Peptides against a protein of PDB entry 5JNO. Designs and how they scored, part 80

Target 1, 112 residues: chain A of PDB entry 5JNO
Amino acid sequence: MVAKFQPPPEYQLTAAELKQIVDQSLSGGDLACRLLVQLFPELFSDVDFSRGCSACGFAAKRKLESLHLQLIRNYVEVYYPSVKDTAVWQAECLPQLNDFFSRFWAQREMED

## One batch from the design tools (peptide; made by RFdiffusion4, then SolubleMPNN)

Design b1_p23_4_s4 (from b1_p23_4, 10 letters changed)
Fold by OpenDDE base, seed 1:
Structure b1_p23_4_s4 (fold): chain B 112 residues (1-112), chain A 23 residues (1-23)
Amino acid sequence: as target 1 above (112 residues)
Amino acid sequence: SELEEARQRALQVLAEMEAERLA
């Protein structure tokens, strides 16, 4: 069986913090996008964040890595247990995450 | 800060996408 994933301390959310994000979300996929912004704001900046977290290791600029996605999925599962099914995660959350992240950087590239 | 500005820009993009889904 798969071991329980434990987020690093810097990415821990309280129940109140998570609920606040959920209350602002329209769906599981929307919740995933809001969690992305809340947990990993460095992915949306031009600041070099590779030195910011030794526990996370090297993070490629402008890339959603497995650790990011797994952490987000764990929080989404709290309110949307159906995403425990990989097929549901891939159909409902991953496309919205990728679309959001890509749209953000496409917009930034046009403005620069 | 630059990080906060990035966060706000990200939330703006997300708001636009939400508006499109609700339209």
Scores: peptide ipSAE 0.697, ipTM 0.949, DockQ to the pose 0.921
Fold by OpenDDE base, seed 2:
Structure b1_p23_4_s4 (fold): chain B 112 residues (1-112), chain A 23 residues (1-23)
Amino acid sequence: as target 1 above (112 residues)
Amino acid sequence: SELEEARQRALQVLAEMEAERLA
């Protein structure tokens, strides 16, 4: 048996909070991107701060790390259970996450 | 805060990408 993934308090969303984000989302991939912004705003900022969760990974400021993705995937699965299939996750969510994150920083660097 | 401003910028980028997908 594999223990159910339980996010630390810093990254926990209530059912109501998650639903609110879902209601704003156009797809599973879009939901993933919105969750990225909601859960890890520090990845979009030049401000250095600590969330008190070393297990979630914070060292790579401009990189999406495995634990970031795992946490997001767990929430996406609630409304889009098909992403439990790795192939679906890699086809529907990961490309959008990577494109979004990359585009954000590319745009920011052009403004500097 | 700067963090909140970054969040808003991120959401703006996302909105632009959404618009492109719907176009």
Scores: peptide ipSAE 0.696, ipTM 0.949, DockQ to the pose 0.901
Fold by OpenDDE base, seed 5:
Structure b1_p23_4_s4 (fold): chain B 112 residues (1-112), chain A 23 residues (1-23)
Amino acid sequence: as target 1 above (112 residues)
Amino acid sequence: SELEEARQRALQVLAEMEAERLA
């Protein structure tokens, strides 16, 4: 069997914190985007920022990495169990995450 | 802070996308 994913302490949300984000979310995909912002604000900043965890595998400043996505998916599954199905995750959450992240940086590029 | 400002900008973009999906 594969061990359950356990996030680093700096990315461990309490039930109350997660619930607050869920209450603001319109869907599983929307929740995923909100989690991206809350957990990894450094991905939206022009200033280089790291949380000091080498295990997080940060490689690109403006790139969504596998560990980011894995962590987000684990939290989304709490309230949207259907995303445990990879097909659902790829249809409902990944496109929204990619579109959101791309749109953010596209807009910033035009404004700056 | 710079990080908080980035967070707020990101949330604004997300809100715009949400509005578009609901329109």
Scores: peptide ipSAE 0.697, ipTM 0.949, DockQ to the pose 0.909
Fold by OpenDDE base, seed 4:
Structure b1_p23_4_s4 (fold): chain B 112 residues (1-112), chain A 23 residues (1-23)
Amino acid sequence: as target 1 above (112 residues)
Amino acid sequence: SELEEARQRALQVLAEMEAERLA
């Protein structure tokens, strides 16, 4: 059996914090994008960073990784249970996350 | 801070996308 994903303390949102983000969200996909900004603001900065699994040695740098997406999905499921269906997650949330992240950096490339 | 500025820029992009979806 696969153990339940447990976020690191720095990514553990309280019910109140999550509700605040939900209240500002228009949809599950929109919520996913807001969670991306809230949980991983470093992915939008020019500051070099390396985060990942210390055990496996894999480190993320300005990239949407499976662990980021998994954590976001777990929170989205609280208010949008339909994303438990992988097809729904891939149709409603992943495209918005990817479009948002890509659009952000595309704009940054044009400005820099 | 640089991190906060990045967060604000990200939220601005998100707001633009939200506006497009509502239009």
Scores: peptide ipSAE 0.698, ipTM 0.949, DockQ to the pose 0.897

Design b1_p23_5_s1 (from b1_p23_5, 12 letters changed)
Fold by OpenDDE base, seed 1:
Structure b1_p23_5_s1 (fold): chain B 112 residues (1-112), chain A 23 residues (1-23)
Amino acid sequence: as target 1 above (112 residues)
Amino acid sequence: SLEQRVQEVLAQHSAEQEARRAA
């Protein structure tokens, strides 16, 4: 059996917090995008600013990693069990996540 | 602000989702 995925402590949501996000969501894909914003605000930080930090050496990356996607999927699954099916996840949620994230950075690049 | 930009993109996405469910 595959071990149950345990989110890192910094990305834990209470039932009440998750429900609040769900109440604002129109679909599983919409919920996924809202979770992305709430769980990983660091992914929306300016890359150039982060790259300029010589003290910490951190360089922000404009990509969604497997850990991000798995964590979001686990929360979406609570209210939309159909996303347990990989085909549903890839058809409904994953494209919306990618489009949302890409739109954000495309907008930033055009305005800066 | 950065937060405002994020919310604007999110609002656009949500509006498109509403349009989808209405169709």
Scores: peptide ipSAE 0.524, ipTM 0.899, DockQ to the pose 0.826; fails the geometry check
Fold by OpenDDE base, seed 3:
Structure b1_p23_5_s1 (fold): chain B 112 residues (1-112), chain A 23 residues (1-23)
Amino acid sequence: as target 1 above (112 residues)
Amino acid sequence: SLEQRVQEVLAQHSAEQEARRAA
């Protein structure tokens, strides 16, 4: 018997918090994108260098990692249980997440 | 601001989802 997955404390949403996001969502994929923004705001920001550092050449990787996706999927599943099916997750949610994330950075690149 | 930029992209995405539902 495997216990239900529990997210790390820093990414644990209450039922009320999740419901608030769901109320703004139009689909499972839309919910996924909103969860991405709420849970991982650091993925949308440039790395802030330490004051006085002139030698740092660090460029943060702009990618959605497995842990990000799994955590989002777990919350989406609460209201859209069909995403338990990997085929549904890959057809409905993953493309929207990738498109949303890439669109954000594409716009940033065009503006700068 | 960064938050405004994120919300704008979300709004675009949500609008597209609404259009999808209406179809």
Scores: peptide ipSAE 0.523, ipTM 0.899, DockQ to the pose 0.832
Fold by OpenDDE base, seed 4:
Structure b1_p23_5_s1 (fold): chain B 112 residues (1-112), chain A 23 residues (1-23)
Amino acid sequence: as target 1 above (112 residues)
Amino acid sequence: SLEQRVQEVLAQHSAEQEARRAA
């Protein structure tokens, strides 16, 4: 049996913290993008971060890794249970996450 | 700043989502 995924302590949101983000969100995909910004600000910086959690492993620069996506999905499911369906997750949330993240770095590349 | 740039991209995305909802 596979154990339930538990986020590292630094990525553990309380119900109140999550609700604040949800209150600003317009959709599951929008919530996913907001969670990306709130949980993983290091992905938008020029430096690699290690927050002292062995479970985090290497935080790859400019990459949305499986752990990032899984963590975001787990939180999105709380308010948008439809994303439990992988097809919905891949149709609604993943494209928005990738587009948002790519837009950010594309803009940075153009500005050098 | 970097934070401002992130928020600008986020705001743009959210605005697009609002437009999608309204359509």
Scores: peptide ipSAE 0.519, ipTM 0.898, DockQ to the pose 0.756
Fold by OpenDDE base, seed 5:
Structure b1_p23_5_s1 (fold): chain B 112 residues (1-112), chain A 23 residues (1-23)
Amino acid sequence: as target 1 above (112 residues)
Amino acid sequence: SLEQRVQEVLAQHSAEQEARRAA
C-alpha cells in the first residue's frame, strides 16, 4: 500500500486556517482557487521564486504543477470528499483552477 | 498591489460561481 501523502512543512495548514478559507468558499472549486492563492503566492509573482523544498524544486513560471494540484486536492477533500473521485476533481476543481490562474496572468499581461 | 490584484480576480471568480449556481 502506498504511504499516505504528507504535505511539506511549508504547506501545512491547521484546521483553523483551513476552516477560515472554507468559510469564504462557495464550492470545492472555489475552495481550490483560494487554496492556490494561500499556499502558492509565488505563482502569482513576476519574481522568480523557489522554496527550499527539494520536492518542490524550481517550479515553472505560470504553470500549475502536479505537486501544487496534489496539495490543493488533499485539503479540498477534507470538506469536499467527493473530489476523491478523480472524475469529480477533473470536472469541478481542475477547470476552475486553470481558468482562475490563466485569467490572472492574462489580465496582468494586458495591463502591464 | 499584487495581493489586491489576486483578490480581485478571486472575487470575480467567486461571483461567477455564485451566478452559475443561481441559474
Scores: peptide ipSAE 0.517, ipTM 0.897, DockQ to the pose 0.845

Design b1_p23_5_s2 (from b1_p23_5, 12 letters changed)
Fold by OpenDDE base, seed 1:
Structure b1_p23_5_s2 (fold): chain B 112 residues (1-112), chain A 23 residues (1-23)
Amino acid sequence: as target 1 above (112 residues)
Amino acid sequence: SLQELIEQVLAEHTAEQLERAAA
């Protein structure tokens, strides 16, 4: 029996908030990219924790972790139930997320 | 700005999706 995933409070979207994002989206993959921007703005920030915190030694990573992807998928499933199928998620949404995130950092690095 | 860059990348993604839908 698979337990229902509950997002952390800081990543909880209301039905109205999610609907607004959906209305701006063209597909499940497009919705996934828009959710990435809305849920995890910190992943797009150029924060150097190694310079900001000498004690903790934490380094910011430009990587989409499993938790990020799972949260996005859970919301996408609400309007695109087909992504419950892992094959569909990996064919439609995951490549678009990776391409979007990669393109962002590639362009950011060229501007710096 | 950071926001402008995000919007630019998002616009590029959207354009590609529109082309995909038209094909």
Scores: peptide ipSAE 0.561, ipTM 0.905, DockQ to the pose 0.812
Fold by OpenDDE base, seed 4:
Structure b1_p23_5_s2 (fold): chain B 112 residues (1-112), chain A 23 residues (1-23)
Amino acid sequence: as target 1 above (112 residues)
Amino acid sequence: SLQELIEQVLAEHTAEQLERAAA
């Protein structure tokens, strides 16, 4: 039996927290973008890990990884079951997530 | 600020979704 996916504690939302975000959302794609902001604020920061850790030299990537997308999708599915269909997820939510994230960094890079 | 930028981009995204739904 395959174990159910469980998000790390720092990315675990209560039903009340999720509902609050849903109440502000207009669609599954919109919900996905709001979840991105709430769950992964570190993806919107240009803080270089290497500044604090010269030993590892690790730097956070400005990309949405599979883990990020899976976590978001899991929460979106609660209120928008249609995204369980991969075709729907790829047609509705993924483009909105990518556009939102790209727009953010495009505008951020235009600033000082 | 960073928070203001996030809110701005989110607002723009939301506005576009509303327009799409109304079309």
Scores: peptide ipSAE 0.561, ipTM 0.906, DockQ to the pose 0.812
Fold by OpenDDE base, seed 5:
Structure b1_p23_5_s2 (fold): chain B 112 residues (1-112), chain A 23 residues (1-23)
Amino acid sequence: as target 1 above (112 residues)
Amino acid sequence: SLQELIEQVLAEHTAEQLERAAA
């Protein structure tokens, strides 16, 4: 038996939940962006998570980390197997994720 | 609001994807 990646419970999506997001998506890259919002809402807030966790002192950053990207990619692969190819992931999904995330914060800063 | 901003950015992204698909 081959070991399978298991996301943390807080980042689990049911088949129905994932399908709902997919139904709203136009492409793998679009799905990736929507998954980013659904899975990691904390990345879009100014909430200091380090305040709530004195043990780790970790604070959310305005950066997409490897774990975020890996989790998103795993879900995207369910409906868009082509992203298993790293070249496809880097050409189609990563640029869209980065652009989306950057645009959000750019607009957020302009509102302040 | 935060949610409104997210929706706006998503809408912009989606619009771009539609244009890309149509090209």
Scores: peptide ipSAE 0.564, ipTM 0.907, DockQ to the pose 0.800
Fold by OpenDDE base, seed 3:
Structure b1_p23_5_s2 (fold): chain B 112 residues (1-112), chain A 23 residues (1-23)
Amino acid sequence: as target 1 above (112 residues)
Amino acid sequence: SLQELIEQVLAEHTAEQLERAAA
């Protein structure tokens, strides 16, 4: 028996918070991108800070790791059950996530 | 600002999705 994936406490969303994001989303892939922004703001910054401590920080990584993707997928599944199918997840959500994230950093680098 | 950039990229993504749906 394998335990279910559980997100770290700092990445928990209430039902109300999730619904608010869903209401702004056009599709499962769009929801995934919005969740990326809401859950992992540290991935969009050069410097990451520990919660509750403005003096504590470290360099952020510019890649989507398996844990990030797994957490996003878990939330997307709540309103778009079709992404439980790995083929659907890989065809609809993953490409949009990667494109969105890549575009962000491409634009960020151009502004520097 | 960082937030404005995120919103801009998100808006572009959304616009593309709408365009695809309309095609």
Scores: peptide ipSAE 0.560, ipTM 0.906, DockQ to the pose 0.837

Design b1_p23_5_s3 (from b1_p23_5, 11 letters changed)
Fold by OpenDDE base, seed 4:
Structure b1_p23_5_s3 (fold): chain B 112 residues (1-112), chain A 23 residues (1-23)
Amino acid sequence: as target 1 above (112 residues)
Amino acid sequence: SLEDLVQQVLEEFTAEQQARRAA
């Protein structure tokens, strides 16, 4: 059996912390975007962010990596279990995450 | 600040979500 994914300690939210974010959210996609901001503020910083697989050497710069998306999805599933369906995740959450993240950097580019 | 910009984008996104629900 494949072990359940466990987030690194720095990305482990308590039930209370997650509920606080959920209380501010209007939908699964909205929750996903709020989780993106809360969990990975480094993705929005001016400092070049590169993280990746230590084994393969892959590094992503200012990208929503599969690991980021997996973490977000795991938390969203707690309150929106429908996203366990990959089709729902790809239709309802992923487009909103990508749109939100792209909007941020588009505005940053305009301000710089 | 960067934090302000993040919050601004988030608020705009949330507002759009609210508008869709109201429509």
Scores: peptide ipSAE 0.434, ipTM 0.870, DockQ to the pose 0.787; fails the geometry check
Fold by OpenDDE base, seed 1:
Parts: sequence; structure tokens; C-alpha cells
Structure b1_p23_5_s3 (fold): chain B 112 residues (1-112), chain A 23 residues (1-23)
Amino acid sequence: as target 1 above (112 residues)
Amino acid sequence: SLEDLVQQVLEEFTAEQQARRAA
């Protein structure tokens, strides 16, 4: 048995908050993208966390890390339990997350 | 603003999702 993942307090969503996002979503992949925006606004920032310290290890700008993806997946599966299957997650959600995230940065660079 | 850009990309993405479902 695997222990249930508990998100950090700063990334906790109430049932009402999650439902609101779900009501705006058209699919599991769409929900995943909306959760990305709501949970991790810092990933859309131009702030270079490694600017002042090469040893800080915060060089992962413009990157979706495993922790981000796992947290999003945990919320998505509440309403789309099929994403508990890794194959479904990789086919329905991950491509859309990557597409959305890459589109943002591509457009951000053009408007810089 | 940055917020506007995020929202714009999200709206475009959602519009494409809607079109895909309609097809």
C-alpha cells in the first residue's frame, strides 16, 4: 500500500474551490491546466531564482517538476478517477499541461 | 500584464478544447 499524498498547506484547495475550477473545466486535461494556473502562479513568473546563488538549486525555471505534476494529478483524479491509471494520465493530461505551459512561455517571449 | 497573458493563453486553449469536442 502507498501512503496517501498530502499536499503542502499552501497548495490545499477546499472542496468548494476545487468544484469551482471543475465547473469551468471541459475535461481532465483542461482541469489540469486550470489547476496549474491556480496552484503555481510562480511558474509563470520571469523571476530567476538562481540569479544570486548558483548553489541554491532553484534553476528549474520554466519547468514542471514531479511534485507539481503529482499534486495536480491528485486533484484531477477526484473528479476524473481514470487518471489514477498512469497511461490515462500520460495520454489525457500530461500532453495538455505541457502544451499549455509551452504556449505561455512562447507567447511571453514574443511579447517581451 | 502577466495575469492577462496567462488568462489569454488559457482562453485560447479552452477554445481549442471546445472546438475539438464539437468536431
Scores: peptide ipSAE 0.435, ipTM 0.871, DockQ to the pose 0.859
Fold by OpenDDE base, seed 5:
Structure b1_p23_5_s3 (fold): chain B 112 residues (1-112), chain A 23 residues (1-23)
Amino acid sequence: as target 1 above (112 residues)
Amino acid sequence: SLEDLVQQVLEEFTAEQQARRAA
């Protein structure tokens, strides 16, 4: 039996913290984007704050990696169980995450 | 600031989602 995925300690949200983010969210996709911002601020910075973290497996500063996506999905599932279905996750959350992340960097590049 | 930019993009993204649903 394969062990259930557990988030690294630095990315563990309390129920209250998660609820606060959920209360600001309009949908599963919106929640996913908000979780991205809250959990991984280093992905929005020119400075790599997670370089020394071996547990994170962080490799690309401007790229969403499997660990990031898995963590976000796990939290989204708490309030939107439908994303347990991969098809739903790929249709509702992944496109929004990619769109949001791309928009940020596009605007960031133009502003600098 | 960087934080402000993140929030701005998030707000714009959210607003767009709302508008799309309302249309």
Scores: peptide ipSAE 0.427, ipTM 0.868, DockQ to the pose 0.861
Fold by OpenDDE base, seed 3:
Structure b1_p23_5_s3 (fold): chain B 112 residues (1-112), chain A 23 residues (1-23)
Amino acid sequence: as target 1 above (112 residues)
Amino acid sequence: SLEDLVQQVLEEFTAEQQARRAA
């Protein structure tokens, strides 16, 4: 048997916290987007994480990485078990996540 | 602010989802 996925402590939501987000959500895809905002606010910031670091100097990439998606999927799965199916996840949640994330950065670029 | 922009995009996205559900 494979052990259930456990998120890192910094991304661990209580049942009450997750339910609050779910109560605001209209669908699995909507829930995924709300989780993205709540779990990873750093993905929406222009903060230069290399500032003060003389060793690296490279800005973080503006992308949704596998770990981000995995964490979101595991929480979505609690209330939408169908996303356990990769085909469902790719059809219902991933496109909405990418759309939402792209819309944000598109608007940010227009404001500059 | 950044938070305001995130919420704005989220609200617009949610509104679209609501409209689809109502149709």
Scores: peptide ipSAE 0.434, ipTM 0.871, DockQ to the pose 0.796

Design b1_p23_5_s4 (from b1_p23_5, 9 letters changed)
Fold by OpenDDE base, seed 5:
Parts: C-alpha cells; structure tokens; sequence
Structure b1_p23_5_s4 (fold): chain B 112 residues (1-112), chain A 23 residues (1-23)
C-alpha cells in the first residue's frame, strides 16, 4: 500500500472531534478557518511557541506555512472532497484562510 | 481576551459565509 500522511500527535483529531467542527461549519472554507483555530492556536498568540524546542530555533511568525495548510486541507477533504483539486483549494479555502488570519491580526493590532 | 477575539472573527467569517449561501 502507498504510505499515507500522518499528522503529528498534537494535530490529530478524532472522527468525532472533526465532525463537531464540521457541524459548526457552513462551507469548506469556513471549516478550514475553524480548523486553523483548533489545530494551531499558537498562531494567534504573541507567545513564542518555539520556546520549548531547542531544535526549532525559529520564532513564531504571523504566517500560514505549508505544513499548516496541508494539515488543514487533509481534514477539510474528508467532508469536502472537492478540495483535493488544487484549483478548488486555492479558489475556495486559501483565500478564506488568509482573509481570516489577516483580519484577526489587523483587529488585534487595533486593540493595542 | 485572545480567545474572545478569535471567536469574534470566526463568527464574522461564518456570518459572511451564511449570507453568501443564502444569496
């Protein structure tokens, strides 16, 4: 069999957990945003989450990296198989993720 | 709080999605 991608333990969701998020979601893009919050809360914090990792050495950035996006996409495709098509992913989910993430930080900066 | 802000942005996003679906 072909090897399948396995998310790191800290980013694993059970079927029940994923379903709960899906039930709260109105679209694949909306689901993606909710998954972003659930899986990577550290991306919304000013706290350096790499502090405890001597091997990482890189400070947290306000950027969605390829790994984040891949993990989210893997979960989204469970209920929205169309995102397996890269064109669909780029048209429907990526813009929403980026907009959501940008909106958050824009509002956060205004609250300071 | 941070959590509250995240939820606010999520709700805003979801509301936009709902409006789009209804249109």
Amino acid sequence: as target 1 above (112 residues)
Amino acid sequence: SLEELVQQVLEEHSAEQEAERAA
Scores: peptide ipSAE 0.545, ipTM 0.901, DockQ to the pose 0.807
Fold by OpenDDE base, seed 4:
Structure b1_p23_5_s4 (fold): chain B 112 residues (1-112), chain A 23 residues (1-23)
Amino acid sequence: as target 1 above (112 residues)
Amino acid sequence: SLEELVQQVLEEHSAEQEAERAA
């Protein structure tokens, strides 16, 4: 039996913190993108983000790893329970996350 | 700055979502 994923302390949001982000969000996908920015600022820099998970020792540079996505999904589900359906998550949230992250790096790479 | 770029992309995404909602 595999235990439910629990975020490390630095990625544990309080109800008030999550509510603040939700209040700024227009949709589940928009909320997901805002959570990405707030939870994992290290993904938008050249700094190694291995601090997030010391257990696996794997840090994919400039990639949205399964652990990042699962953590974001767990928070999104609180206010958008429809994303518990994998088909909804893959249709509504994942494309927005990937597009947002790709757009960022595309613009970043165009800068000197 | 890096933070400004992140916010710029985020606001662009949010604006697109707003437009989609209004359509």
Scores: peptide ipSAE 0.545, ipTM 0.901, DockQ to the pose 0.795
Fold by OpenDDE base, seed 3:
Structure b1_p23_5_s4 (fold): chain B 112 residues (1-112), chain A 23 residues (1-23)
Amino acid sequence: as target 1 above (112 residues)
Amino acid sequence: SLEELVQQVLEEHSAEQEAERAA
């Protein structure tokens, strides 16, 4: 028996919270980027953490894991059902997520 | 701040999406 996938409690959004993000989004890819920011703020805080403790040498891997992407996709498909098609997800959403994430860290490192 | 940078990059992305839709 295959269990129904449920996100961890810290990554659960209510319908109202999701709707608010959707109302700010221009596309499925844009929604995906906004969900990335809202669901996983820890992926953007590595430099500040390292700055606070330069001696500890802690550095998180700056990579979007499959679990992150799956959670984002689950929410995106609620309002953009076409992303259930893997080809659409890979053409419309995944490149935007990667570009957004890479652009953030590129700018962040330039400010260091 | 970190939050301001995140929002800046997000706004840049959104602006690109608007331009792409208009084209």
Scores: peptide ipSAE 0.543, ipTM 0.900, DockQ to the pose 0.853
Fold by OpenDDE base, seed 2:
Structure b1_p23_5_s4 (fold): chain B 112 residues (1-112), chain A 23 residues (1-23)
Amino acid sequence: as target 1 above (112 residues)
Amino acid sequence: SLEELVQQVLEEHSAEQEAERAA
């Protein structure tokens, strides 16, 4: 038996908060994009933490990691159970997430 | 602002989804 996934406290949404996001969403993929913005605002910033630490050499990477995608998927599943099927997740949500994220950075670069 | 850009891209995406539903 697989234990129910419990997101870290910093990424926990109440039922009411999730419902508000759902009410603004037109599809599972759209919901996924809105969750990306709400859960991980740091992925959209140009903050370079290496600026204050020469030893760590940390540079923010502009990519969606497995943990980000898993957290988003878990919330999407609450209202769109079909995304439990990996094929549905890959066809309906992942392309929209990637396109959204890429479009953001493309437009961000044009404004710089 | 950065926040405004995020919202713009979100609205663009949502508009495309709405258009897809209407097609």
Scores: peptide ipSAE 0.546, ipTM 0.901, DockQ to the pose 0.826

Design b1_p23_6_s1 (from b1_p23_6, 10 letters changed)
Fold by OpenDDE base, seed 4:
Structure b1_p23_6_s1 (fold): chain B 112 residues (1-112), chain A 23 residues (1-23)
Amino acid sequence: as target 1 above (112 residues)
Amino acid sequence: SREEELARARERALAVLDEMLAE
């Protein structure tokens, strides 16, 4: 059996930290986007992220990778169990994440 | 600093998110 995904320490949220983000969220898709910002601020900056964890693998700058999405989904599932269904995840969360991320960088390209 | 730049990035990102939610 495939081992459960365990986030590196730098991406391990406590129950209190996760609850704080949930309290600010209006939906599973919103929660996913807020988790993206909280966990991976480097994806929204021009600063290169540090290579502090060998287990994290290589993360491309300004790109949502499967590892990012998997980690976010694991946290979203805690409060929105329906996203355990891949169809729900792909309908409710992935489009929001992609739209949000794309909009952010599209805006930045126009400002730069 | 890197910390300041990351903080600014998060603020900008959340602003974009808020705009999306307002639509």
Scores: peptide ipSAE 0.695, ipTM 0.949, DockQ to the pose 0.850
Fold by OpenDDE base, seed 5:
Structure b1_p23_6_s1 (fold): chain B 112 residues (1-112), chain A 23 residues (1-23)
Amino acid sequence: as target 1 above (112 residues)
Amino acid sequence: SREEELARARERALAVLDEMLAE
């Protein structure tokens, strides 16, 4: 038996907050990307800011970590239960997250 | 401020996302 993942308080979205993001999303993959932006804006900033949670274990400013992905997946599952299937998560959400994140920083590197 | 910096970062990120989704 594995304990259910519980996000730290700073990453706990209310039902209303989550619904607002969902309403702006076109798909599970889109929702995942929007959650990434909402929950972890520091990953898209040139300035390194601490989130105040030592348990989060941030290692790299410009990398998607397992904790980020796990937390996002938990929220996506609320409205897209199919992502509970790992194959669906890997086909529908992970590629979009990686593509989005890579595109962002590739573009930023070229502009700066 | 920190909050303003993060807000701008979010806006830039969402712009990239919109461009990606438009393809």
Scores: peptide ipSAE 0.696, ipTM 0.949, DockQ to the pose 0.835
Fold by OpenDDE base, seed 1:
Structure b1_p23_6_s1 (fold): chain B 112 residues (1-112), chain A 23 residues (1-23)
Amino acid sequence: as target 1 above (112 residues)
Amino acid sequence: SREEELARARERALAVLDEMLAE
């Protein structure tokens, strides 16, 4: 058995908040991307930002870290339990997360 | 403000996501 991951308070979503995001999502991968935006807006900002979470450490600019991905996956699992399978997570969610994140910063670089 | 800047960042991110999903 694996211990249940408990996110820091600053990254907690209520059931209502999570449901709202789910209702806006068309797939598990889409949900993952929307969760990324909701939970970690600092990753999409040019402003130096840290939420000061001791468990998260310092936020790395333009980098998706394992802790970010694990937290997102935990929420996705609530409505898409199949992502508990690592193969499903890697096929359905990770590619979309990486594509979305890279597209965002590529576009921002062109607009600068 | 910093909060407004983060809000704008979210909106830009969601716009990119919508464009990606439309492809």
Scores: peptide ipSAE 0.695, ipTM 0.949, DockQ to the pose 0.857
Fold by OpenDDE base, seed 2:
Structure b1_p23_6_s1 (fold): chain B 112 residues (1-112), chain A 23 residues (1-23)
Amino acid sequence: as target 1 above (112 residues)
Amino acid sequence: SREEELARARERALAVLDEMLAE
Protein backbone atom coordinates (compact mmCIF):
# COMPACT_ATOMS: atom_id res chain seq x y z
CA MET B 1 0.00 0.00 0.00
CA VAL B 2 1.37 3.37 -1.06
CA ALA B 3 1.16 6.06 1.59
CA LYS B 4 -0.64 9.28 0.78
CA PHE B 5 1.68 11.94 -0.55
CA GLN B 6 2.68 14.42 2.12
CA PRO B 7 4.57 17.51 1.03
CA PRO B 8 7.47 18.83 3.06
CA PRO B 9 6.50 21.50 5.60
CA GLU B 10 7.93 24.30 3.46
CA TYR B 11 5.57 23.35 0.64
CA GLN B 12 2.55 22.58 2.77
CA LEU B 13 -0.56 24.70 2.37
CA THR B 14 -3.38 24.90 4.86
CA ALA B 15 -6.94 24.43 3.71
CA ALA B 16 -7.49 28.17 4.08
CA GLU B 17 -4.42 29.05 2.03
CA LEU B 18 -5.40 26.66 -0.71
CA LYS B 19 -8.96 27.95 -0.75
CA GLN B 20 -7.69 31.49 -1.15
CA ILE B 21 -5.76 30.50 -4.25
CA VAL B 22 -8.72 28.53 -5.58
CA ASP B 23 -10.99 31.54 -5.15
CA GLN B 24 -8.65 33.49 -7.42
CA SER B 25 -8.58 30.75 -10.05
CA LEU B 26 -10.87 30.35 -13.06
CA SER B 27 -9.92 26.78 -13.95
CA GLY B 28 -7.74 23.84 -13.00
CA GLY B 29 -5.02 25.07 -15.30
CA ASP B 30 -5.19 28.54 -13.83
CA LEU B 31 -5.05 27.07 -10.34
CA ALA B 32 -1.99 25.05 -11.30
CA CYS B 33 -0.18 28.18 -12.47
CA ARG B 34 -1.06 30.11 -9.34
CA LEU B 35 0.13 27.23 -7.19
CA LEU B 36 3.40 27.25 -9.11
CA VAL B 37 3.94 30.90 -8.19
CA GLN B 38 2.92 30.38 -4.57
CA LEU B 39 4.93 27.23 -3.88
CA PHE B 40 8.05 27.95 -5.91
CA PRO B 41 8.67 31.70 -6.09
CA GLU B 42 12.39 31.01 -6.46
CA LEU B 43 11.71 29.79 -9.99
CA PHE B 44 10.58 33.29 -10.91
CA SER B 45 13.39 35.19 -9.24
CA ASP B 46 16.89 36.09 -10.34
CA VAL B 47 17.95 35.04 -6.86
CA ASP B 48 17.59 31.51 -5.59
CA PHE B 49 15.47 31.21 -2.48
CA SER B 50 16.46 27.83 -1.13
CA ARG B 51 14.10 26.42 1.47
CA GLY B 52 16.35 23.59 2.49
CA CYS B 53 13.99 20.90 1.30
CA SER B 54 15.87 17.62 1.26
CA ALA B 55 13.11 15.96 -0.72
CA CYS B 56 13.23 18.56 -3.48
CA GLY B 57 16.98 18.71 -3.80
CA PHE B 58 18.57 21.18 -6.15
CA ALA B 59 16.14 22.76 -8.56
CA ALA B 60 17.55 23.72 -11.93
CA LYS B 61 17.10 27.39 -12.68
CA ARG B 62 14.28 28.12 -15.09
CA LYS B 63 13.20 24.51 -15.29
CA LEU B 64 10.07 22.78 -14.07
CA GLU B 65 10.99 19.44 -12.58
CA SER B 66 8.87 16.38 -11.90
CA LEU B 67 8.71 17.05 -8.18
CA HIS B 68 7.35 20.56 -8.77
CA LEU B 69 4.65 19.20 -11.01
CA GLN B 70 3.82 16.38 -8.64
CA LEU B 71 3.26 18.76 -5.74
CA ILE B 72 1.10 21.06 -7.82
CA ARG B 73 -0.96 18.19 -9.15
CA ASN B 74 -1.67 16.92 -5.65
CA TYR B 75 -3.15 20.26 -4.65
CA VAL B 76 -5.10 20.69 -7.87
CA GLU B 77 -6.65 17.26 -7.35
CA VAL B 78 -8.29 18.49 -4.15
CA TYR B 79 -10.66 20.73 -6.11
CA TYR B 80 -10.37 19.14 -9.55
CA PRO B 81 -10.29 15.39 -8.97
CA SER B 82 -10.44 14.77 -12.71
CA VAL B 83 -6.73 15.58 -12.96
CA LYS B 84 -6.07 12.23 -11.29
CA ASP B 85 -6.51 11.04 -14.84
CA THR B 86 -3.14 11.55 -16.49
CA ALA B 87 -4.76 12.41 -19.81
CA VAL B 88 -6.70 15.25 -18.18
CA TRP B 89 -3.62 16.50 -16.37
CA GLN B 90 -1.64 16.51 -19.61
CA ALA B 91 -4.40 18.24 -21.56
CA GLU B 92 -5.60 20.89 -19.12
CA CYS B 93 -2.76 21.67 -16.72
CA LEU B 94 0.65 20.78 -18.13
CA PRO B 95 0.34 22.84 -21.32
CA GLN B 96 -0.71 25.91 -19.35
CA LEU B 97 2.06 25.46 -16.80
CA ASN B 98 4.70 25.10 -19.47
CA ASP B 99 3.34 27.97 -21.54
CA PHE B 100 3.11 30.24 -18.52
CA PHE B 101 6.59 29.43 -17.29
CA SER B 102 8.14 29.81 -20.73
CA ARG B 103 6.38 33.10 -21.38
CA PHE B 104 7.57 34.48 -18.08
CA TRP B 105 11.24 33.90 -18.75
CA ALA B 106 10.99 34.85 -22.41
CA GLN B 107 9.58 38.20 -21.33
CA ARG B 108 12.24 38.67 -18.67
CA GLU B 109 15.00 37.96 -21.17
CA MET B 110 13.62 40.59 -23.51
CA GLU B 111 13.72 43.14 -20.73
CA ASP B 112 17.38 42.45 -19.98
CA SER A 1 15.61 42.50 0.81
CA ARG A 2 15.03 38.91 -0.14
CA GLU A 3 11.40 39.22 0.85
CA GLU A 4 10.95 42.21 -1.42
CA GLU A 5 12.63 40.40 -4.27
CA LEU A 6 10.33 37.46 -3.71
CA ALA A 7 7.28 39.69 -3.74
CA ARG A 8 8.36 41.37 -6.96
CA ALA A 9 8.94 38.02 -8.60
CA ARG A 10 5.46 36.85 -7.66
CA GLU A 11 3.88 40.06 -8.89
CA ARG A 12 5.62 39.82 -12.23
CA ALA A 13 4.67 36.18 -12.59
CA LEU A 14 1.02 36.87 -11.85
CA ALA A 15 1.02 39.74 -14.33
CA VAL A 16 2.22 37.39 -17.04
CA LEU A 17 -0.44 34.89 -16.05
CA ASP A 18 -3.18 37.51 -16.24
CA GLU A 19 -1.98 38.53 -19.67
CA MET A 20 -2.01 34.93 -20.82
CA LEU A 21 -5.53 34.40 -19.51
CA ALA A 22 -6.74 37.50 -21.32
CA GLU A 23 -5.81 36.08 -24.73
Scores: peptide ipSAE 0.694, ipTM 0.948, DockQ to the pose 0.824

